# Designs tried in a protein design run: peptides against a protein of PDB entry 5Z08. Part 279

Target 1, 168 residues: chain A of PDB entry 5Z08
Amino acid sequence: RQKDEWAKKTSSLMKQLDWFIGEHLGAMLAAEELGGPVVGELMEIDPDDLSAGFNAHGKLKKATSQPDLDRRQRRIDDIWGPQDEQGQAHKRKRGADEALAASAEMRDLIEQLMNKLVEAGGDNSATYVEIPRESAAARFLVRSKVAMFHPNDARRLRLVDFGRDLDD
Target 2, 222 residues: chain B of PDB entry 5Z08
Amino acid sequence: GLPRLIDAIEEASKIPAKRRQTPIKPTIEKLTTHLYTHGASPDSLLRLADLLTLRNHLDQASLAAITRNLYPSSTVSDEVVLRFIGALGHGQLKPTLALQALFLRWLVMVYHLLENPGVLGQVYGVLFDLLDTAAIRPQLCHLLALVTRRKHVRPFRIQAILTLSRQTGGDPNLTGLLRVFKNYYPEIIVGDATKGRASAFKHPDPQWRQHLDEIQQRRSEA

## One batch from the design tools (peptide; made by RFdiffusion4, then SolubleMPNN)

Design b2_p26_2_s3 (from b2_p26_2, 13 letters changed)
Fold by OpenDDE base, seed 5:
Structure b2_p26_2_s3 (fold): chain B 168 residues (1-168), chain C 222 residues (1-222), chain A 26 residues (1-26)
Amino acid sequence: as target 1 above (168 residues)
Amino acid sequence: as target 2 above (222 residues)
Amino acid sequence: MPFSPEEQLRLMIEQIEQNIAKAQKL
């Protein structure tokens, strides 16, 4: 019941957020997950540029064919297969898929965080979501000052309740 | 009445201007005339805040005209305040920075009518983090000057204002806000940054204030 | 009083968008 009321009241705002995540934030989150720049430090990352992968310094890797990169880097390099028209199409598709995956992860995380905030009824201890990993999405929410990790457990994330007095 | 005018504008706001069967401008003019004469009830203010802050197909001139005539007939709820706060900053879905400056100016002018002035103190951090946005900084500093309490004056915020003041070449609004901070903590070494001109944060529109007082007085007689 | 979920979400969106806008200006 309360969840359904929340969903109804927030539906317009969630549509706006979903649009923002899908059109802008998802690609930047995917870039950060792939070892790229921290979300916002680079200008709008074209999903097509995500396919390029990032060096150890967070800069776009030039397509250097070095064979021994780890499995995740191999997936990036498999995204970056030969510059034939088919290879470019596969690269664009994989970049788009990573941006979609990052968008979905951010959306799901926000929904879980909001659900816990509503369910907790004002109990801060009950507002924590267990996260399977420290994702770019989780880090971004913390940097944005909209979420915080549990002081003793980085696997627990909660929303900042702006309605609370800062003196509590 | 005002609710019917809002209904018509809400329906028109869902439709692109080129696809509307009737021009909205005459209805906006009726609304602004009504607001100027009678003000807006709390319920009407909430609906108007949604029209002003949510992305819709209303033109900027109409939104600005509504904002300039947004006289409360009574109090301003926390919900109305938070609509305007949530509309601040950068983003494709947000109102223009020019409209945001009008919202902040409005909040300054109606601050004494807030049901809970403490609501702005709760979102103080959100407001403070917008000080780097030059287009809204004058009105934002004025609002923060009204809202600031001892609990908000933290070392990191003092340093942030000092840094931003240096970066802006001593914006008089930042100097004015730093003077407000110094009133709570006299020991704040406002270095050479405060040797500059400080804003006095005077009321933005004395005529608007007078007209608001006339609308508010009619409520006390009813 | 605690903010409504809607109010909380509005402020979250504001902070998210502002963080991105700040980072793009740097």
Scores: peptide ipSAE 0.349, ipTM 0.669, DockQ to the pose 0.044
Fold by OpenDDE base, seed 1:
Structure b2_p26_2_s3 (fold): chain B 168 residues (1-168), chain C 222 residues (1-222), chain A 26 residues (1-26)
Amino acid sequence: as target 1 above (168 residues)
Amino acid sequence: as target 2 above (222 residues)
Amino acid sequence: MPFSPEEQLRLMIEQIEQNIAKAQKL
């Protein structure tokens, strides 16, 4: 019941957030996960550029066939198969898929964080979500001052409750 | 009455201007005239805040006209305040920075009518983090000057203002805000950044204040 | 009073958008 009322009241805002994640944030998060720049350092990341992968300096890798790159990098290099039209299409598709995956991860994380905040009823100890990994999404929320890690456990994340009086 | 005017504008706001059967301008003029004469009740303020802050098909001139005439007849709720705060910053769904500056100016002018002035203190960090946005900085500094308490004056914020002051060539509004901080911590070394002119944060519109006082006085007599 | 979930979400969106906007200016 409360969840349904919350969902109804926040539906417009959630649509706005979903739009923002899908149109802007997802590609940037995917880039960060692929070893690209930290979210926000690049203005616009085309999902097509994600397929190129990033070097250790966060720059777009040129298609270099180096065999010993990490499994994620191998998948990126496999995207740079022969520069035929099929290879380019497959590359674009993978970049789009990574952006979609990052968007979904961010959306799910926000939803979990919001649900815990509502369920906790003002108990801050109950507002933590357990995260399976320190994702680009989690780091971004912390950098944005929207979320914070548990002081003693980086696997626990909670929303910043703006309604809470700053403890003196 | 005011509710019916808001109803008409809400319905018109859902429709692109080119698809409206009737021009909205006459209804906006009626609304602004009513607001100027009678002010807005708390309920009407909330509805108007949604019209001003949510993305809709209203033109910028109409939104600005409503904002300039947004006289509260009573108090301003936390919900209304948070609508305006939530509309600040960058983003495709946010109001224009020009309109945001008008919202911040409005919050300054109605600060004494807030049901809970502490609500702005709760969102102090959100407001403070917008100081790098030049278009809203003058009004934002003025609002922060009103809101700032000892608990908000932290070393990292002092350093942030000092850094931003250097980057902006000594913006008088930042210098003014730093003087407010110095009132809580006199030991704050403002260095060369304070040798500049500071804003005194005078009331943005004395005529608007006078008219607000007249509207508020009528409420006390009723 | 605690903020409503809607109010919380509005502020979250603001912070998210602002963070990105700041990073783009650097």
Scores: peptide ipSAE 0.344, ipTM 0.666, DockQ to the pose 0.044
Fold by OpenDDE base, seed 3:
Structure b2_p26_2_s3 (fold): chain B 168 residues (1-168), chain C 222 residues (1-222), chain A 26 residues (1-26)
Amino acid sequence: as target 1 above (168 residues)
Amino acid sequence: as target 2 above (222 residues)
Amino acid sequence: MPFSPEEQLRLMIEQIEQNIAKAQKL
């Protein structure tokens, strides 16, 4: 019952957030996950630029040949494979898919964090969400001062409660 | 009455101006006249805060006119305050920075009517992180000057103001806020970039204050 | 008093949007 009333009251705000994640944040989060710039340090990244790759300094890399062996790097390298017309179309599609995946991860994380905050009823210890990995989404929320990690466990993330007095 | 005027404006706000059957301007003028004469009840303030802060099809001139006449007849709830705070900053869904500056000015002018002034202290960090937004900085510094308590004056915030003061060439509003901080911690060194003229944070509109006092007095006599 | 979930969400959206807007200006 209370959860349903909450969902109805917040539905408009969640739609606005979903739009913002999908249209702006998702591509930037995907870029960070792909070894690109940290979200909040670079301007809007076109999902098409996600197909060009990033160097060790987070700058757009021209297709250089060295196969770094890590599976994420292979996904990067497969995105960055030969410049044939079919290769470029596959790259653009893969960049779009990574942006969609990052958007979905961010949305799910926010939903989990909000649900835990509501369920906790003011108990801070109960507000933590267990995250399987440190993601670009999790890091972004922390940098934005929206979330915080547990001081002793980087796998536990909670929302900042803005309603609390800083004296607690 | 005021509720019927708000109903008409809420319905008009859902429709693009080019698709409205009737001009909204006469209804806005009736609303602003009513607000000037009688003020807004807590319930009416909440509804008007939604009209001002949520994205709709009302024109900027109408929104500004409502904000300039937003006299509370009573107290201002935490809910109303938080609607205006949530509308601050950059974003496609947010009000214009010009309108946000009017909201911050309004919060300064009605600060003494807040049901819980502590609510602004709770969101102090949110407000403080907006200081780099030049368009709202004057009103934001004034609001922060009212809200700041000893608990908010932290080393990282002192350093942030000092850094921003250097970057802005010594904005007098930042210097004014730093003087408020120095009242709690006299040992704060105001660097050479802050030797400039500080804002005194005087009341933004004495005529608006006088008119508000007249509206508030009529309620106490009723 | 704790903020309502709606109020909390409004402030979160504000912080998220502001963080990105700051990035875009740099």
Scores: peptide ipSAE 0.345, ipTM 0.666, DockQ to the pose 0.043
Fold by OpenDDE base, seed 2:
Parts: sequence; C-alpha cells; structure tokens
Structure b2_p26_2_s3 (fold): chain B 168 residues (1-168), chain C 222 residues (1-222), chain A 26 residues (1-26)
Amino acid sequence: as target 1 above (168 residues)
Amino acid sequence: as target 2 above (222 residues)
Amino acid sequence: MPFSPEEQLRLMIEQIEQNIAKAQKL
C-alpha cells in the first residue's frame, strides 16, 4: 500500500530521472565502468566513443592495432574489430548496450535504495541495500552526496535521509 | 476566486503558447492582482509552487510575475519550501537561474512565515553546495545567513567557503556568510578573505515586506 | 519528520544533476 502510493506520487519524478539516466547519465556511467573518466569530467560521451575504450588515465584510446592488451581492453578491442562497416556497427551497438546496462543498474539501485528507505520507516539501520559490487552507479551516488556506504561494510549502501534532523 | 484562476493557468501551462486559443496574459494579470490584494492560502501556494517549479509552457515573464506577487496569506509549509529547494541548481528540468534567484529571494522574504524554519536547516548541505552557482549566490548567501546555526558551521564548510571566497576574488556575499560563521566560532581564521566588503544581508524589498505585513495583518483580524 | 519519498526523490535528483553540472564546469 505505502509502496503503491509512493510509486504513484513519484511517477512523474521517476520518469524525469529515467529520462536523465537514459539520455545522459547512462553513457557516462558506462564510460566510468570501462575505466573512462569519472562522471562529468568528460562532457557528453557519445555511446560510439564508449567502444573506443579508455586508457589507464581515462583518455579515449586511439584505434591502435596492437593485439596484446589486457582482458578488459580485449572486450574494448573486440568492439574495435576491423574498421569495416560491420565492425563499426558492432562497436556502436556494444557501446549502446553498455550505456543501457549502466542505466538499468543505476535505475535498479535507486529503486532498491528508495524501497529500503520507505520500508525502514525511519530506522536508518534498516535502510542499507546490499550491493554486489562497487559500481560506477554506487560511486556516483556517493559522490553526489545522495548515498553513503556503511562505515564498516562497503557492500552496504543507503540513501542520505535529508529529512533527518541533524542531531546537535 | 484564486482556485479558478489557478485552474485556468494550470490548463494553459500544459499547452504551448502558439496552440492556446486564448491569451494567458490577462489570466496571469488577474492572478497577480488577486495575489497582491489577498495573498495565497497554503493550498494555493502549493499549486503555485508546482506551476513555478515544474517544467511547463508558461513564459518566464509570467513565472517571474507570479513569484514577485507570491504573498502568503498565512504560513508556508515544508512542502512548499522543499518544492522551491528541489527546483534549484543546474539541470534541463530546472527553472532558469534567474527564476531560482527569485525563489531564493522569496524564501528570504517569507522566512519568518515558515511553519518549520528547521526544514531549511535539514537541507543546509544542499543549499551550501549551490554556492558555486554565481547567478544565485547573492540570494543563497542571504538565505544561508538566516538558516545557519552552530551545527552547520563545520570545518569542511569553513574551508569550502574560504576556498570559494578566494576563487571568486572575495565575493561580498561569501564574506558576509563567513562573518556569520565567525559569529559562532570567533577563532575561525578567515585571513584576508574577511577584510573585504561584506554584504549586510538587508531585506531585499522593504515595500514587499510592508505589503506582506498588511496581508498578514488582515488574516489576524479575520 | 522524515521527508516524503517524493521530497527525498526531488532532492536526490537535484543533487545528481548538480553533481554532473559541477563536473562539467571543471
């Protein structure tokens, strides 16, 4: 019941957030997951650029031909298959898929965090979501001061409760 | 009455200006005249806050005119306050920074009418993190000067305002806010950042205040 | 009082958008 009322009241805001995640944030999160820049340090990341992969310094890799680079780079290099039209199409598709995956992860994480906040009924100890990994999404929410890790367990994330009176 | 005017504006706000059968300006003028004469009830304030903060097809001049005449006839709820706070900052769905500055100015001018002034203290961090937005900084510093309590004056915020003051070449509003911080912690070494001109955070519009007081007085007599 | 889920979400969106906007200005 409370969850359903919440969903109804927040539906417009969630649509706005979903739009923002899908159109802007997802690609940037995907870039960060791929070892690219932290969200916001690079302007609009074209999903097509995600396929280029990033060097250890978060810079877009130039299409260099050398085969031997590490497994994470191989997934990027397999995206950078031959510069034929098919290779470019596969590359674009994979970049779009990574952006979509990052968007879905962010959306799911926000939903879980919101659900726990509502379910906890003001008990902050009950507001933690268990995260399978420290994702770009999780890190972004923490950097944005929207979420906090549990002080003793980096696998537990909760929303910042803005309604909480700062205890004196 | 006011509800019917709001209804008409809400419906018009859903439609692009070029597709409206009737000009909205006469209805906005009626609304602003009504607001100036009678103020807005809590319910009307909430509806108007939605019109002002949510993306719609109302023109900026109309939104500004409503905001300039947004006299509360009674108190201002936390919900109304939080709508204005949620409308701050950068984003495609946010109101213009010019309109946000008007919202912050409004919050300053109605601060004494808040049902719970503590609500602004709860969102202090959100407000403080907007200080780098130059377009809203003057009004934001004024609001923060009203809201700041000892619990908000933390070392990291002291350092943040000092850093921002240096980066802005000593913005007088930041200097003013830093003086408020120093009132709670006199030992704060502000260096040369506070030797400059500070804003006194005077009431933004004495005439608006007087008119608000007249509207509020009519409520107490009813 | 805790904020409503709607209020919480509004503030979250604000902070998310602001974080991105700040990062783009650096």
Scores: peptide ipSAE 0.355, ipTM 0.672, DockQ to the pose 0.044

Design b2_p26_2_s4 (from b2_p26_2, 13 letters changed)
Fold by OpenDDE base, seed 3:
Order: C-alpha cells, then structure tokens, then sequence
Structure b2_p26_2_s4 (fold): chain B 168 residues (1-168), chain C 222 residues (1-222), chain A 26 residues (1-26)
C-alpha cells in the first residue's frame, strides 16, 4: 500500500518535471545558449522571441533596432537568416527547434545523472557523467545545486545524492 | 477600510513614482497605521505579500514599512508563506537582500501562526541552499532552526554546513544550526565546528511579539 | 510561478530522490 502510493507520487513528479522542462525551461536554456539572458533572469521567454535574437547585453532585439554590428549579433543573424517572410517563418521554426533541442538535452542529462547515481551503489567516484561540453543545461543544474562538477574536470558532472539517509 | 488602501497602493505600484499624479506616501502611512492597530486578515496578507514580493514601482522604504507592520490578525496561509519563500535569493526580479532579510525575520516572528508549519519543511531545500548568502544568513539560520526535523538532517546538508562554516570562519548562526542537527542525530561528528560561539536564536523583536499578541487577543474576543 | 526555475528543479529532484529511497527501504 504505502510503496504503491510512493511509486504513484514519483511517477506524477516525473511527469511534472518533464512538463516543466518542455513548457518553460527549454526556451530559457535555448535563450542562454544563443547568448541571451541566464536562465531565470527572464522568466517568460516565448520560443518565437528567440527568433529575434539578443543584443550584446543579452536583451531581446526588437525588430526596429538597427542591427548592431557586434560579432555575437552577426552569428545570430547568420543563424537566423534574411528578414523575408520565409526567413521569419524559418526563424520562428528555428527558435522552436532550439527550445526542443534544449529540452531534450536537459531530459537526457537528468536521466543519465539519475541512472549513474543508482548504478554507483553509494560510490561517489562512480557517479560522474561525462559531458561533451559545458552546456546551458549543465550550468543550470549546477546553479540549481542539483549537480556538481568534478573539482579537477569540468567535463565530469554528478548528481547530488539527496536520497542518502543517516539511518542507512 | 484596509481593502481600499491596498487597492490604491496596488494601482500606484504599477506607475513609476515620477509619473504618479498623487503622492503614495500618505496612503502607505494610513496602511501601516491600520496594520499596526488591527492587523491583516488572511486575504489582506496575500495581497500585501504580492505587493512586497512582486517587482513593482514601490520604493524600498515603503516596502520595508509595510513589512515591519505586517501583523497577522489571524493565521498565515501556505500561499502567503510560499510568496515570501519564492522571493528569496538572487535575481533581477527578486526583492533586495535587505527586504528578504525582513521577510525571513517576519516568518520567524509569525511561525506559530502558520496554518500548516509543514509547508516550510516542503521548501526546506530552497531555504537551505541560500545559506551562502551572507546578508540573509542570520535570519535564515533562525528560520531553519525552527523548521528542521529529523528528515531534513541529511549527509549532504551536514557536509554543506561544515564546509560553509570553515569558509566563514565559524559563523555563529551556522554553529547554531549545526547544534540543531546534532539534537536529531547526536552521533554526528561535527569536529571543532560546534566548539565555537553559537547563536541562541532568541526572538528578534520582543516588542513586535507583544504587539502581535495584543492583536491576536482582540480577535479571540470578537 | 512563485519560485525560480532553479528552485523548481531542485525541489522536484530532491522529492523524487527521497521517494525512491523510501521505496527501496521497503
């Protein structure tokens, strides 16, 4: 009885986590990767707004501002292509695709981190996941105090073991 | 009445001070006087919590004055508590650390009036992870000392307190919190971290407490 | 949301791990 209730609650929380990543966090992560604000500085980022790009200060470009010749801006403009109607549709689609990609990366990273923690059986040295790069997703988990980098290797990330008890 | 004062302040909070047609200060003074005399109902507390925690155009002195006079006339709901907890930490959308310290102090002083004290236990991790923020640490440790239960005393939190205690040169508030942890697990090896001066977590404002008790008594007689 | 994204993720993951740990003890 009690075990079944916990299992049901766990499943519910996992679904809520997945929803939160997809509906809110993915767009914010994509914005950070594109040189926008750090996750949490701007709470409401529409994936459509990602298509406008960000200025050197991480602020959303309004369509009317002259393209500042900043190198970051050129990269965003190169990513987002010409301002024709087809280009705007492609930009919106690309913003949505970046948010989806960021969501998928975060989901995968959390899954890997959780799996490694379970597999390690209490050995902290075995809990590290190798990451190809320091992504917005990885940085976010560290800022959230959910994960930690290896002290000598920023390509190794581990989940904090919140489940460990002193009575164990 | 109090609702009309809150309405006027809510509307004024949407407008930059330089663009307001009327000064808001007289309305803030009326609000704080009313709160001091009668306290705030649960509904009024929620509205005031939103004004205090959401980014608006109210000045810091007004926000601090409201917080210092935020006497509950009844209980404090989970929703009100969560507004204040959500306002903690770093960020452009969050209140100043000085105001956050006042919120934490308020939560300590009204802890006995919470409808569900367990709500703070549910957000324990959020509170605990703010211990590195020096500006709010004294009040945060006091609140955590009230909230901590056996289930919150975990190996990673013990290690975090020990590490932070070393980094801060033995902050008395951290030493006090570690003693609370040791009350649940006497076997915890804390080394020299507990040998130092510890905070006693005394009530932060006895006069405020007395005035709160007077407001609460008037409600029981009505 | 009253909480930052960081706080939301932390609370969710912490609660999930606590529940899993309880399930393993039974």
Amino acid sequence: as target 1 above (168 residues)
Amino acid sequence: as target 2 above (222 residues)
Amino acid sequence: MPFSPEDVIRMMIEEIQELIAKEKKL
Scores: peptide ipSAE 0.631, ipTM 0.839, DockQ to the pose 0.771
Fold by OpenDDE base, seed 4:
Structure b2_p26_2_s4 (fold): chain B 168 residues (1-168), chain C 222 residues (1-222), chain A 26 residues (1-26)
Amino acid sequence: as target 1 above (168 residues)
Amino acid sequence: as target 2 above (222 residues)
Amino acid sequence: MPFSPEDVIRMMIEEIQELIAKEKKL
């Protein structure tokens, strides 16, 4: 009975996690990957302000018409900048696609990290996941203190073992 | 009354100080005087928590003055607690670390008035992960000392405290928190980290406590 | 939300892991 309740609660939390990643975190991660603000700094940004793009420092551009935008800024402007209705639709779609991709990357990374932790059976050396790059997702998990990079290899990430008990 | 004072401050908080038609300081002084005399109701406390924790145009001195006079007239709701906890840490949107330290101090001083002390246990991880923030660490350790239960004493947290204790040269507050952990698990090997000076986590302000008790007594008589 | 995304993820993952660990002990 208790086991079933815990399993149900776990399933519910996993669904909530998935929802949070998809509905909130993915867009913020995508913005960070595009050279926007670090995740969490964006929470006060009106979605309409996101359309103005980000400067090289990840700050919202004021709508100043300066032509020589940094490559990252151009990419953000290409995704979020004011264009005609068709261009805006394409930019919105591209932004949505980037958010979906970032969400998928985060979900996959969390899943891999959790699976490796379970598979390791208490061997910390076996808990590392190899990541193809230092992504916004990976950095976010580290900032969240949920994951840690290997001390000698930033391509190896492990989940913090929160489940370990002293009574074990 | 208190609600009208809060209304005026809320409106003023939306406007940069340089653009305000009237100085807010007299209204803040009236608010703090009222709070000192009567305390804050749960509803007023929530509104004040929002003013203190949300980014606005209020000056730090005013925010600090409100926080120092934030006497609950009754209980402190989970919602109020969560406002203050959510305001902790680093970020451009978060209050200053100095103000966060005052919030943590306040939470310590009103801990016995929480409607559900368990709410702090639910956000234990959030609090614990801020221990590396030196500016809030003293008050944070004190709050954690109150909140810690056996379930929170985990291997990763023990290791984190030990590591941070070494990095800080044995911060007395971390030593104090580690002693609290050891009370739940006497077998924890803390090494030299517990041999040093530890904070006793005494009440931060006995005068404030006495005044709070006087305000709370008036509620019990009503 | 009163919490940062980092706080949300931390709380959720911690709770999930704790529940899984409890389930495994049974």
Scores: peptide ipSAE 0.631, ipTM 0.839, DockQ to the pose 0.782
Fold by OpenDDE base, seed 1:
Structure b2_p26_2_s4 (fold): chain B 168 residues (1-168), chain C 222 residues (1-222), chain A 26 residues (1-26)
Amino acid sequence: as target 1 above (168 residues)
Amino acid sequence: as target 2 above (222 residues)
Amino acid sequence: MPFSPEDVIRMMIEEIQELIAKEKKL
């Protein structure tokens, strides 16, 4: 009975985690990857706003007149296509796609980290996941104190074992 | 009354200081005087918590003055507590670390008036993860010393405190918190980290406590 | 939300791991 209640609560929390990643965190992660604000500095990022891009200072580009956009910003603007209505729709779609990609990356990373922790059976050396790059997702989990990099290898990430008890 | 003073400050908080028609300082002084004399009701506390924790155009001196006079006339709700906890840490939208230290000090001083002290136990991880922030660490360790239960004493947290203690050269507040952990698990090997000076986590302001008690007594007589 | 995204993720993952650990002890 109690075990079933815990299992149900775990399942509910997993669904809430998935929802939070998809509805909120993905857009913020995508913004960080695109050179926008670090996750948590801007709590409400509309995926549509991602399409506007970010300036060199991580601020949302206002649609109008700043002529002195740095060369990197021009490349981003060139990647984002013409400022016509079709170009804006394409930009919005791309922003949404980046948010979805970031959400998927975060979900996968959390899953891998959790699986490795379970598989390791208490061996901390076996808990590390190899990450292909230092992503916004990886940095976020470390800032969240949920994950830690290997002290000698920033390509190795492990989940913090919150479940370990002193009575074990 | 207090609600009208809060209304005026809320409206002023939406406007940059340079664009205000009237100076806010006299209204802040009236508010702080009222709070000192009568305390704040639960409803007023929530409104004041929002003013203190949300980004607005109030100056730091005014926010600090309100916080120093934030005497509850009754209990402190979970919602009020969560406003202050949510305001902790780093971020452009968060209050200054100096103000956060005042919030943590306030939570310590009103801990016995919380409607549900268990709410702090639910957000224990949020508090614990801020221990690396030196500016708030003294008050944070004091609050954690009050909040800590057996369920919070975990291997990863012990290791985190030990690591941070080494990095800080044995911060007495961390040593104090580690002693609290050891009270639940005497077998915890803390090595040389416990041989150092530990904070006793004494009440941060006895005069403030006395004045709070006077305000609380008036409620019981009414 | 009153909490940062970092705080939300931490609280959720911590609670999930605690529940899983409790389930394994039974």
Scores: peptide ipSAE 0.633, ipTM 0.842, DockQ to the pose 0.772
Fold by OpenDDE base, seed 5:
Structure b2_p26_2_s4 (fold): chain B 168 residues (1-168), chain C 222 residues (1-222), chain A 26 residues (1-26)
Amino acid sequence: as target 1 above (168 residues)
Amino acid sequence: as target 2 above (222 residues)
Amino acid sequence: MPFSPEDVIRMMIEEIQELIAKEKKL
């Protein structure tokens, strides 16, 4: 009975987590990956403000007509730059696709991290997931203090074991 | 009354200081005087918490003055607590770390007036994860010392404090928090991290406490 | 939301892990 209640609550929380990733976090992660603000720095990004692009620090930059926009700034301008109605629709679609991709990456990363923690059976050395790159998703989990990089290898990420008790 | 003063400040907070037709300082002074004399009701506390925690055009001195005079006339709701906790940490939309330190100090000083002290236990992880922020660490450790229960003392948190203690050269506030943890689990191996000076987590402002008690007594007589 | 996305994820992941751990102990 109590076990079933905990299982149901866990399932409910996992659904809420999935919803939060898809409805809120994915778009913010996508913005960070595109060279936009770090997740949580701008909760409400006005699309019109985004059209101005981001500086190297992910801060909203005034639209300067300077041609030597770095690759990140071009990508931001391609997503958020002022365009006609068709261009705006294409930008919205691209933004939605990037948000979906970021959501999928985050879901997959959390799943891998949780699975490795379970499989390790208490061996901290076995809890590391190998990541192909330091993604916005990986950085976000580290900033959230739910994951940690290996001290000697930034390609290895592990979930913090919150379930371990001192009475175990 | 207090609601009308809050209304005026809320409207002024929407306008940049340079574009205000009237100086806000006299209204802030009236509000802080009123708060000092009468305290804030639960409803007024919520409105003031929003003014303090949400990004607006109020100056830091005004926000600090309101926070220093934020005497509850009664209890502090979970919603008010959560506004202040949500305002902690780094971010462009968050209050300054100096103001966050004042919020944490306030929470310590009003802890006994919380409608549900358990709310802080529910957000314990959020508070704990901010220990690396040096500017708020003293007040944060004090609040955590009040909030910590056996269920919060976990291996990963012990290791986190030990690591941070080494990195900081043995911050007395972290040493104090480790001693609180050790009270629940005496067997915790902390090594040299509990050796040395620890914070005693004394009340941050005895005069503020005395004045709060006077405000609270007036409510019980009414 | 009153909390940052980081805080939300932190609280959710911790609660999930705690529930899973409790379930495994039974």
Scores: peptide ipSAE 0.633, ipTM 0.841, DockQ to the pose 0.791

